Peptides against a protein of PDB entry 8OXM. Designs and how they scored, part 337

Target 1, 371 residues: chain A of PDB entry 8OXM
Amino acid sequence: FKAEFRLAGGVNLPKIIDCVGSDGKERRQLVKGRDDLRQDAVMQQVFQMCNTLLQRNTETRKRKLTICTYKVVPLSQRSGVLEWCTGTVPIGEFLVNNEDGAHKRYRPNDFSAFQCQKKMMEVQKKSFEEKYEVFMDVCQNFQPVFRYFCMEKFLDPAIWFEKRLAYTRSVATSSIVGYILGLGDRHVQNILINEQSAELVHIDLGVAFEQGKILPTPETVPFRLTRDIVDGMGITGVEGVFRRCCEKTMEVMRNSQETLLTIVEVLLYDPLFDWTMNPLKALYLQQRPEDETELHPTLNADDQECKRNLSDIDQSFNKVAERVLMRLQEKLKGVEEGTVLSVGGQVNLLIQQAIDPKNLSRLFPGWKAWV

## One batch from the design tools (peptide; made by RFdiffusion4, then SolubleMPNN)

Design b2_p29_5_s1 (from b2_p29_5, 14 letters changed)
Fold by OpenDDE base, seed 4:
Structure b2_p29_5_s1 (fold): chain B 371 residues (1-371), chain A 29 residues (1-29)
Amino acid sequence: as target 1 above (371 residues)
Amino acid sequence: MEEELEREKREFGLLIEEGRKRLAELEAA
């Protein structure tokens, strides 16, 4: 380990440490404190399994459909080492960084990211109609710019086209796998883009198995498919390559139902894998930016002596686990809203749900659904 | 499923509001 560390941005101030391997290669590692990396580690294993399924299928293999994975080594319940995704940037940093964000560079006359957030926070407790109206005003005055990522990074037209295709495939694979695993919407800082491959890397997998639906502001989208995410695909948007890659990914997932159910069942009942939503986690996920300052995490989680009778906790847990398995089985059968859909029908419904401004307007404003 | 999810949302919502109150009380102390 080098004696020097860099701080990665964010509330938890993760430490980037350079390590020299026995092979003489430098490897960056992210040391997170105060985060339970067990969930990330487990989800990476599930992604590796999904990748194995995708590689076995000829149509998904030909398309190189993979979800990007990184190494996670949990060290404790509140600390671990992550492989630093070298050559990646958070899409949120590229898009809405206050200094040099792509929105500011390409759309200087649009609303600032702060203005958009403020407008949406003002209506957070309002009706769905009021949220929708303000969201549409925000969207009109905050136009997508993520197309410029590939244009800035890949100057050769043939390379640019290939990388835009890789991006579109990565979004499709991660969206469908993410839907099956119930990852829901993803904060823009928790989606990294590789500056060389244009593939997405999803980090901080703290919401899984549709636990985003039980947040104070429930998730209303199956995955993040916001306007900038779509803009990165170029002129075809969600049509053509994205849709076909979603369909082929969904086909593999549905055809792997037994394997997926068995693995998720083992994970849901693993006592070392805390996937359930808790009030503190939900507060953390839906904190207001103004409240970021003084959360000293001195609340020892040892005061879980809320003696809910152990019996009531176990019964509640088992019911939630059973519900998650039932819903996973429905998804893998193509059951949506009590109707059995074809792969194309299911993928179409999910895309429509994910891009619907009514659904996006209902999301927690802190997750920036207008980006 | 939906009714039970709506019950869980309400229960979690209340717990989170209580958590926010306790947090604000701790920040004010």
Scores: peptide ipSAE 0.006, ipTM 0.271, DockQ to the pose 0.039
Fold by OpenDDE base, seed 3:
Parts: structure tokens; C-alpha cells; sequence
Structure b2_p29_5_s1 (fold): chain B 371 residues (1-371), chain A 29 residues (1-29)
């Protein structure tokens, strides 16, 4: 290992370390401390399975619809080495890095990322109406710039077009699969972009099965489809390629219902796969900068033998697992709000939900819905 | 379809077991 490390952004400040393999190749590794990388490992396996389903289908294979996966090597229950995808950057680092972020470079007269965050934090405890008004003001004064990612990285117009297409496909595939799996916590540090492929790599997969909806500030969007995410698709935005790729991904997922239900059932009942939201995890994910001082949770694993009757925990767990399976089955049947939708109708609803500024304004400010 | 589902279940089960085994080896080290 090299003696130098970089901090990846985010609350856990994961350490990016460079290791030299026995082959003399430098490999970037992300050392996540205090995270259960087993969740990431399991979700990567589910993504690999989804990729297998997508490769079997001719329509999705022709479109090269895949979710980027990474190797997770859990080192302990609370530590592991992620094979950091060499040549990936968090979209948040590219967009909203305080000094060199694309917003500052291309939109120097817009609000700073800090000003946007501050404004949204000031209204965090306010009404939905006040949140919406401030969110709209922030959005007006913080215009999307993510189109410049592909323009900076790919100078050849043909390559640029191909990479923008790869990006759009990656967003579509990961959005739909992420929705099916109920992936949450899709903040700008948990989504990486590959600087060579323009594909997204989703990390920190610990909020799954819609557990983001039970956070103190519930997640109100099915996936991240914010203005910068859309801007990266270019002039067509969510229309055309993105929509069609979502529909084709959703079609494969719905046609693979039995496979997906079975896989998720095995996962939900795996005693080593802690997918449930706990209060400490919820507090951690929605930690306020003001709360940083006191919560060094000495997570002594031992002392939360709160003797809740094992029976009540098991019954509560089983009831949550059953609800997750039922909701997954509904999604795979196209059941939204008690109505059966076509693939196109379901995808349209999800896109509308994801881009709705009313939904976006209600998100936790740390999610950075204006980016 | 059933055979493919059962193969996928087995492959997934093996990956979980391998993950558990590696975790246990690392906790014992």
C-alpha cells in the first residue's frame, strides 16, 4: 500500500488508497471504515444477476444495458476494500467540488454549492411549501452543467456522442434496477462516473428495499434523476434514449419477476444480510453538520441487547420482509398506487416522480436534489 | 425456467457462502 491516501467525499470519508499488486500494477482501493460492505457485496451480486438478465434479452443486449459493478472484498463486518473503479470520480466531486467543481467553473455567477446547501438546510424543518419555494429559487440560481463532463473528457465528436449515449444508458439501467431493488441514498457522492466509459457506478448500497422511505426525512424519488443527471444526457434529456432504455430495462425486470423475487427472498431472509433500517443508520445518513460533535457512537455491538423479546423482533422482521417482497412483486407487475400500469406507463410515472420539484424539494438537504 | 432459477439460487447461495467463509477467515486472522 502507498502511504498516501485521499478522502473520497461523503460522511464516512472513505480512504482511497493506492495499492501496488504483486503484478506491479497500481490499483486504487476504497477503504470504507465502519460500513457493512456485505450489503454492497450482496447488492453487487444482484446487479450481476440483473446484468445476466439484461444480456440474455436481445433488446437490452443490443443497447448494451448494464449496471457497472465493482468488486467488494469485505475485510470485516465494518471494514472492507472496495476495488475502486480506476478512473471513476464521484459526480459530486466533478459537479460541486468547492474550488474546481463544474458549477463554479461554468456558472461562476450562480449560487455556490455551499449557498444552495445552506438555503435548503435553513428550510429543512419548514413546510413543504417553503421547501418548494426555496428549492425553486436554488434551482433558478444553480443551473445544470453536467453536459460538460462528456465535453471535457471526449473531444472527438463521434466519441463524445457514443459516451453520452453510454452515460444515458447507464443512468437508465441503474435507475430502473435501482427502483426495482428500492435503492436509496443516491446522493452525489454515492454515484461515480467512469471518466473513460461515461458509465455510472453506484456505491454505498446499504439503503435498499425502499428503506429510504422510513428515514426521518423520507426519500420521495424512485432514483436520482436531478437536473445535472438529465443535463448529462444532452438536449433530449429524459426523452428518447433514456426513456426507451428505461422501458426496455423495466420490460426485462418484469419478465424476470420469478427470478428477481426468488433472489430477493433469499437475501431478505439471509441472517447475515442486515438490510433493515436501524435508528443509528438513519441518524448517520441524515446527520446534520451540527450533530457531528456528539455522535461518536461507540457502537459497542454488545450493549444493544435491549431484550426486546426475540419473538417480537423476528415477527417484526418477517412482517417487514413480507412487505418488501409484496412491494417488489407489485413493482414487477407494474402496480403503482393500486393501479396496474404498462411498462411505458410505469416508466413514465417513475420519471415524473423523479423529476418532480415537489418531490425533490422534500428530500434531505444532504441528498443535494438541486444538483 | 425452473432449472435456470435453481441454478441462479445455487450460484447466489455459493457466493453468499464464499463471502461468509472469507469473512470468517478474516475475523480469525
Amino acid sequence: as target 1 above (371 residues)
Amino acid sequence: MEEELEREKREFGLLIEEGRKRLAELEAA
Scores: peptide ipSAE 0.008, ipTM 0.378, DockQ to the pose 0.020
Fold by OpenDDE base, seed 1:
Structure b2_p29_5_s1 (fold): chain B 371 residues (1-371), chain A 29 residues (1-29)
Amino acid sequence: as target 1 above (371 residues)
Amino acid sequence: MEEELEREKREFGLLIEEGRKRLAELEAA
């Protein structure tokens, strides 16, 4: 290990360390402290299983449909080592970095990311109609720019086209796998893009199994398919390659129902895997900027001796686990809103839900649904 | 299912509001 470390930024200030392997290769590692990497590790295993299923199917294999994975080594409940995603950038950093973000560079006369966030925060407690109107005003004055990612990184037209296709396939695969696993909407900082492959890497998998639906501001989309995410696909948007890749991914997932249910059942009942949403985690995930000043790290986790009878906790846990399994089974059967849909019908519904400005306007403003 | 999810959302929302209130009380002390 080198004696030097860098900070990756963000609230938890993870340490980037460089190590030299026995092979003489330098490897960058992310050391997270105060974060439970077990959920990330488990989700990476599930993604690897999904990749195995996708590789077994000829149509998904031919399309190179994969969800990108990274190595996670949990060391404790509050520490672990991640393989640093070298050559990746958060989509949020590329798009809405305060200094040189693509929105500022390509759309200097649009609203700033801060102005958009402020406008949406002002209506956070307002009606859905007021949220929708303000969201539409924000969207009109904050036009998508993510098409420029591939244009900046890939100057050769043939490479540019191939990488835009790789991006579109990566979004499709991660969207459908993410929907099946109930990852829901993803914060733009938790989606990395590889600067060489144009593939997405999803990090910080702390919300799974539709637990985003029980947040104080519930998620209203099956996955992140915001205007910038769509703009990165180019002129076809969600049509053509994206839709077909979603359908083929969903087909593989539905045809693998028994395997997926068995895996998720084992995970849901693993006593080492805490996937449940708790009030503190929800507060952290939907913290207001006003609340950022107040969370001094002094909440010793030791005062959770709320002696709720172990029996009542276990009964509540089991009911939630059963419901998650039932909902997963419904998804894998194509049951949406009590109706059985074809793969194409289900994928169409999910795409429509994900791009609906009424659904996007109702998301937590901190997750920046206009980006 | 939907009614039960909405019940849990309400119960969870109340727990969050109570948690925020307790945090604000701890910081004001």
Scores: peptide ipSAE 0.007, ipTM 0.302, DockQ to the pose 0.039
Fold by OpenDDE base, seed 2:
Structure b2_p29_5_s1 (fold): chain B 371 residues (1-371), chain A 29 residues (1-29)
Amino acid sequence: as target 1 above (371 residues)
Amino acid sequence: MEEELEREKREFGLLIEEGRKRLAELEAA
């Protein structure tokens, strides 16, 4: 390891370290502290399996539908080393950086990212109607700019088109696979974009199997399909390439039902894979500004109070695992709200749910649903 | 598929020209 490290930014200040391998090659690695990288490692294996399924199908292979994966080496429950995705940037850093974010550069007369966040925080404890009104005001005064990412990075028109297509395909594939796996916490810092490929890299995979729905502020969207995400697709938005890639991905997932159920069942009962939502994790993900002061590192969660009777924990765990498997089976059958949908019908419902301003306005303000 | 790709390329050509014009306006300001 080199003696120097860089900060990757964000709340956890992950450290980028350069290491020299035994092969003499320099490799960049991200050291996350306090994150259980075992969850990321397991979810990367699931994504690799999904990629294998997508590569076996001729229609998804022709479209190059893949989820970007990275190498994770868990070192402990609270530390690990992941491959730093060199040449990636968080979409949040590009869009809403305080100094030189794309919103500030291209829309200097719009609300600042800070003003938008403040307005949504002020209504966080209010009615859904009040949240919706303020969200619509924020959206009117904070117009999408993510189209400029590909325009800045790809000056050649043919390359630009190819990269925008790669982006749209990456969003579609990750959205549908993310929905099937119930992937949550898709805030703008947990989604990276590759500056060379325009493909998305999803990080921080700790909220899976719809555990985002049991957060203090429940997740109300199946995946991130916010206005900037859509703007990056260009004029066609969610229509055309995105919708077709979602449908083809969903078709492969539904046709792979037995394989996906078997894999998820093994993972849900793996004693090394803590996928369940716990109160500390929920508090960490949805910290109120008021609560920042009391999280001294001395949450020694004394093992004592989590000694609810092992039997009651096991019974509650088994019931949650069974519910997750049942819901996964429903999704893979196209059962939504008790109705069996076609692939096109299911994808359409998911798109409508993801873009609905009423659903977006109900999200935790830290998710930044206006971006 | 090819005709739709070619239509998308034409619509995009116009957006690239408009975007390049805006970038040039921002670099000149």
Scores: peptide ipSAE 0.013, ipTM 0.313, DockQ to the pose 0.012; fails the geometry check

Design b2_p29_5_s2 (from b2_p29_5, 14 letters changed)
Fold by OpenDDE base, seed 2:
Structure b2_p29_5_s2 (fold): chain B 371 residues (1-371), chain A 29 residues (1-29)
Amino acid sequence: as target 1 above (371 residues)
Amino acid sequence: MEEEIEREKEEFGRLIEEGLERLRELEAA
């Protein structure tokens, strides 16, 4: 290990450490010290399987539809080493960094990222109507700038076009596979962009199987398709390439339903894979600034032996697992709100849900739905 | 089709098991 470390951005301040292997090669490692990296490791395997399905299909293979994966080495239940994706940056760091963020550079007269966050925090406990009005005011005064990512990184017009296409395909693939798996907590620090490929890397995969819907502030969107995410696609936005790539990804997922169900069933009943939402995790993900002071580290996971009878925990777990499998089966059949949809109809509904400012305004302010 | 789906299930099952086994080995080390 080198004596120096870098901090990656975000609340957890993960440490980037350069390691020299026994082979004399330098490897960057991300040390996370608070999260169960086993969840990330298992979800990376699921993404690899989804990638195998996408590579077997001619239409998705021709489009190079893949989810970017990374190597995870869990060291303990609370620590592990991630292979740091060299040449990636959190989309939040590019967009809303305090000093040199793209919003400040390209839109200096708009609201600051801090002003937007403050306005949305002030209405966090208010009605959905008040949240919507303030969200619309924030959106009016905080215009998207993510188109400039590809323009800054790729000066050649042909390369720029290819990279914007790679970005759009990556968003589409990760959005649909993320929806099928019920991936949550897609805030701007949990999505990295590769500076060379323009592909997205999703990190912090601990909120899966729609467990984001049982958070104190429920997740109201199927995936992140915010204004900056759309702006990165260029002038066509969600139409054309993005929609077609979503449809082709969804087609492969639906045609692979039995394989996906079997895989998810094995994972849901694996005692080593704790996918369930617990109150401590929920509190951590949606921590209020006011609540930071009372989380003494002495909440040993052992002391909340709420001795709910092991039988009641197991019965509750089994009912949740069954409900997750049933909902996954519905998604893979195109069942939305009790109606069977075509691939195009289902993808259209998901896009509309993801871009709806009413849904976006209801998200936890830490998710930064205006970005 | 069915035999190909079953072979894919078995291949993916093995990849998951090998992955989970590697995770267990890494937790035991």
Scores: peptide ipSAE 0.025, ipTM 0.463, DockQ to the pose 0.019
Fold by OpenDDE base, seed 3:
Structure b2_p29_5_s2 (fold): chain B 371 residues (1-371), chain A 29 residues (1-29)
Amino acid sequence: as target 1 above (371 residues)
Amino acid sequence: MEEEIEREKEEFGRLIEEGLERLRELEAA
């Protein structure tokens, strides 16, 4: 291990450590403290299975539709080593870094990332109408710049085009698979972009199976398809390549219904896989930066022997697991709001939900829905 | 503690391998 560490951005301030292997190769490792990296490890395996399904299908294989995976080595229930994908950067660091973020560089007269966050925090406890109005004002004064990622990294036009295509495919694949799995907490620090491939790497997979919907500020979007995410696709936006890749991914997921249900069922009933949302996790995910100082709850695991009868906890857990499986089955059948949709209809609904400024304005300000 | 964590990892790894093996058996049938 090198003696120096870097802080990755984000609430958890994960330590990026450089390790020299016995092979003399430097490997960057992310040490997350206090996160259950077992959830990440499990979800990476689900992503690998989804990748296998996508590789078996000719249409998704031809499109190279894959979810980028990373190695997770859990060290403890609350610590582990992520093989930090060498040559990845959080999209938030590229876009909204206070010093050299792309918004500041390309849109110096727009609102700062801090001004946007402040405005949205001021209305956090206000009506949905007030949130929407302020969100629209923020969006008007904070224009997308993520197109410049590929333009900065890929100077050759042919390479640039291929990388923008790879990006768009990666967004589509991860969006649909993330939706099927109910992946939440898709803030700009939990999505990395590979500087060489332009593919996305989703990290911090602890909010799954729609558990983001039961947060104090519920998640109102199926995946991150914010204005910068769309801007990275170029002039076609969500149309053409993105939509087609979503449809082809959804088609494979729906055609693999039995396999996906079986996998998720095993995971939901795995006693080692704590996917359920708890109040402390909810508080942690939606903490204000101002509140970070005091509440290090030393969650001594010991003291909450709340002797709620084990039977009532187990029955409540089983009912939640059953509801998750039922909802997964509905998604895989194309059942949305009690209506059976075609693949194209379902994908269209999801895209509309994800880009709806009314849904985006309702998100927790820390999610940065204007980015 | 470290040995318990390693045992839980091995047990988790086995449960996943068994789950994947069952999936392979179901795909081969």
Scores: peptide ipSAE 0.000, ipTM 0.299, DockQ to the pose 0.023
Fold by OpenDDE base, seed 1:
Structure b2_p29_5_s2 (fold): chain B 371 residues (1-371), chain A 29 residues (1-29)
Amino acid sequence: as target 1 above (371 residues)
Amino acid sequence: MEEEIEREKEEFGRLIEEGLERLRELEAA
C-alpha cells in the first residue's frame, strides 16, 4: 500500500488508496470506513448471476447486455475495500461539477445546478402541482448535455457510435435489472461511467427491494431515466436500441423467475444481509444539506438493546420479506397495478413512469431529478 | 428446461452461499 490516500468526494469521504500488487501493477482501492459494504457485495453477486442469465440467452448475448460489476471485499460490518473503478467518473461529476461540469460548459446561460436544487428544495413541502410547475421551469432553463460525454471522449465517428450504443445497452440492462431488484432511482453520484467503454457502474447499493418507496419522500420512478441519461443515448432517446435492450433484458428476467425468486428468498432471509430500511438510514439518504452541519458525531451508539421482543421484530421482518417476494413475483410475471402485461407493455409502462415529469418532480430534490 | 433451471438455482445458490461464507470468514478474521 502507498502511504498516500486521496479523498473521494461525498459525506463519508471514502479513502482512495493505491496498492502495488505482487504483479507490480498499481491498483486503486476505495476504503469505506463507515458503511456496511455487505449489501454492495451481495448485490454484486446478484448482478453476476443476472449477467450469467444474460450471457446464456442468445438475444441478450448478441446485444452484449451486461451489468458492470466491481469487486467488494467487506473487512467488517462497517468497513471494506472496493476495487476502485479506475477510468470511471460519476455522471454527476461530469454533468454538474461546480467548476467544469458539462452543463456549465455547454449551457452557460442555463440555471446553475445550485439554482435548480434551491428552486426544487423551496417547493419540497408544497403540493404536487407546485412541484411540477417548478420542475418544468427548472427543466426549461436546465437543458440536457450528456450527449457531449461520448463526443468529448470518442473523436472517431465509428468509435463514437459504438460507444453510444454500449452506453445505451448499459443503461437498459441496469435499468431493468435494477427495477427487478427494486434499486429504484439512483443518485447521479452513485452512477459511474467508464471513460473507455461508456458503460455504467452502479455503486452504493444500499436501497434495494423497493425500500426507496418507504423513504420520507417516496421514490416515484422504477429507475433513473432522467433527461441527461436519455440525452446520452443520442437522437433516438428511449426508442430503438434502449427499448429493445430493455425488452430483451426483461424477457430473460421473466423467463428466469424461479431462479431469481429462489436467490432473492435466500438473501432476504440471510441474517447477515440487512436490506431493510431503518429510520436512521432513511434520514441519511434524504438528509438536507442544511441538516449536515448540526449532526454532531455524538450519536453514541449507546447499545440500548431495545429488547423489542425478538418475536415481534422477526414477525415484522418476515412480513416485509414476504411482501418483497410477492412484489418480485408480480414483476417477473409482468403484473403491474393488478394487470398482467406483455414484456413490451411492461417495459413501455416502466419507461413512461421513469420519464414522466410528474413522477420526476416528486422525487427528493437531493437526488437531482432534473439532471 | 426444468432440470436446467434447477441446476442454475443450485449453481447460483452455491455462488451466493460461497459469497456469504467469505463475508463471514472476513468478519471472523
Scores: peptide ipSAE 0.007, ipTM 0.319, DockQ to the pose 0.019
Fold by OpenDDE base, seed 4:
Structure b2_p29_5_s2 (fold): chain B 371 residues (1-371), chain A 29 residues (1-29)
Amino acid sequence: as target 1 above (371 residues)
Amino acid sequence: MEEEIEREKEEFGRLIEEGLERLRELEAA
């Protein structure tokens, strides 16, 4: 390891360290402290299994449908080493960086990211109607710019077209697999884009199995398909390549029902895999930026020995696990709102839910559903 | 299922509000 480290930014201040391997190659590593990487590690294994299923199917293999994975080495319940995704940038950093974000560069007369956030925070406790009206005003005055990512990075038209296709395929694959696994809405800082491949890398997989639906502000979308995410696909948007790749991914997932259920069942009952939502985690995920200042680290994890009868905790856990498995089975059968849908019908419903400004307006404002 | 999810949301919402109040009390102390 080199003696020097860099901070990656964010609340957890992860440390980027360079490691020289025995092969003489430098490898960047991200050292996270105060973060449970076990969930990330498990979800990466699930993604590898999904990738194996996608590679076995001729239609998904021809489309190169894969979820980008990274190596996770959990060292403890609160520390681990991540493979640094070299040559990736958070989409949020590209879009809404304070100094030189794409929105500011390409749309200097639009609302600032801060103005958008402020407007949505002001209505956070208001009616769904008021949230929707303000969200529509924000959207009208904050137009998508993510199309410019591929245009800036890929000057050759043929390369640009290929990379935009790779991006669209990556979004489709991750959206459908993310829906099946219940990853929900992915914060823009937790989606990295590879500057060479235009593929997405999802990091910080701390919300899974629809646990985002039990947050104080529940998730209302099956996956992140915000206006900038769609804009990166170009003129076709959610139609054509994206839809077809979603359908082909969903077809593979549904045809792999038994395998996926068995895998998820093992994971849900793994005592080393804490996938359940807890109040502290929910607070962290939906904390206001203004409240970020003084979280002293002294909330000892040991006070989780609130002696709720072990029996009641175990019964509650088992009921949640059973519910997650039932819902996963429904998804894999194409059961939505009590109705069995075709692959095309299910994918269409999910796309409509994900792009619905009514659903987007109800999301936690900290997750920036207008980006 | 939906009613049970809604009850769990309300219970989690309360637990988080109580946790936030305790955090604010600890920050004010």
Scores: peptide ipSAE 0.000, ipTM 0.276, DockQ to the pose 0.039

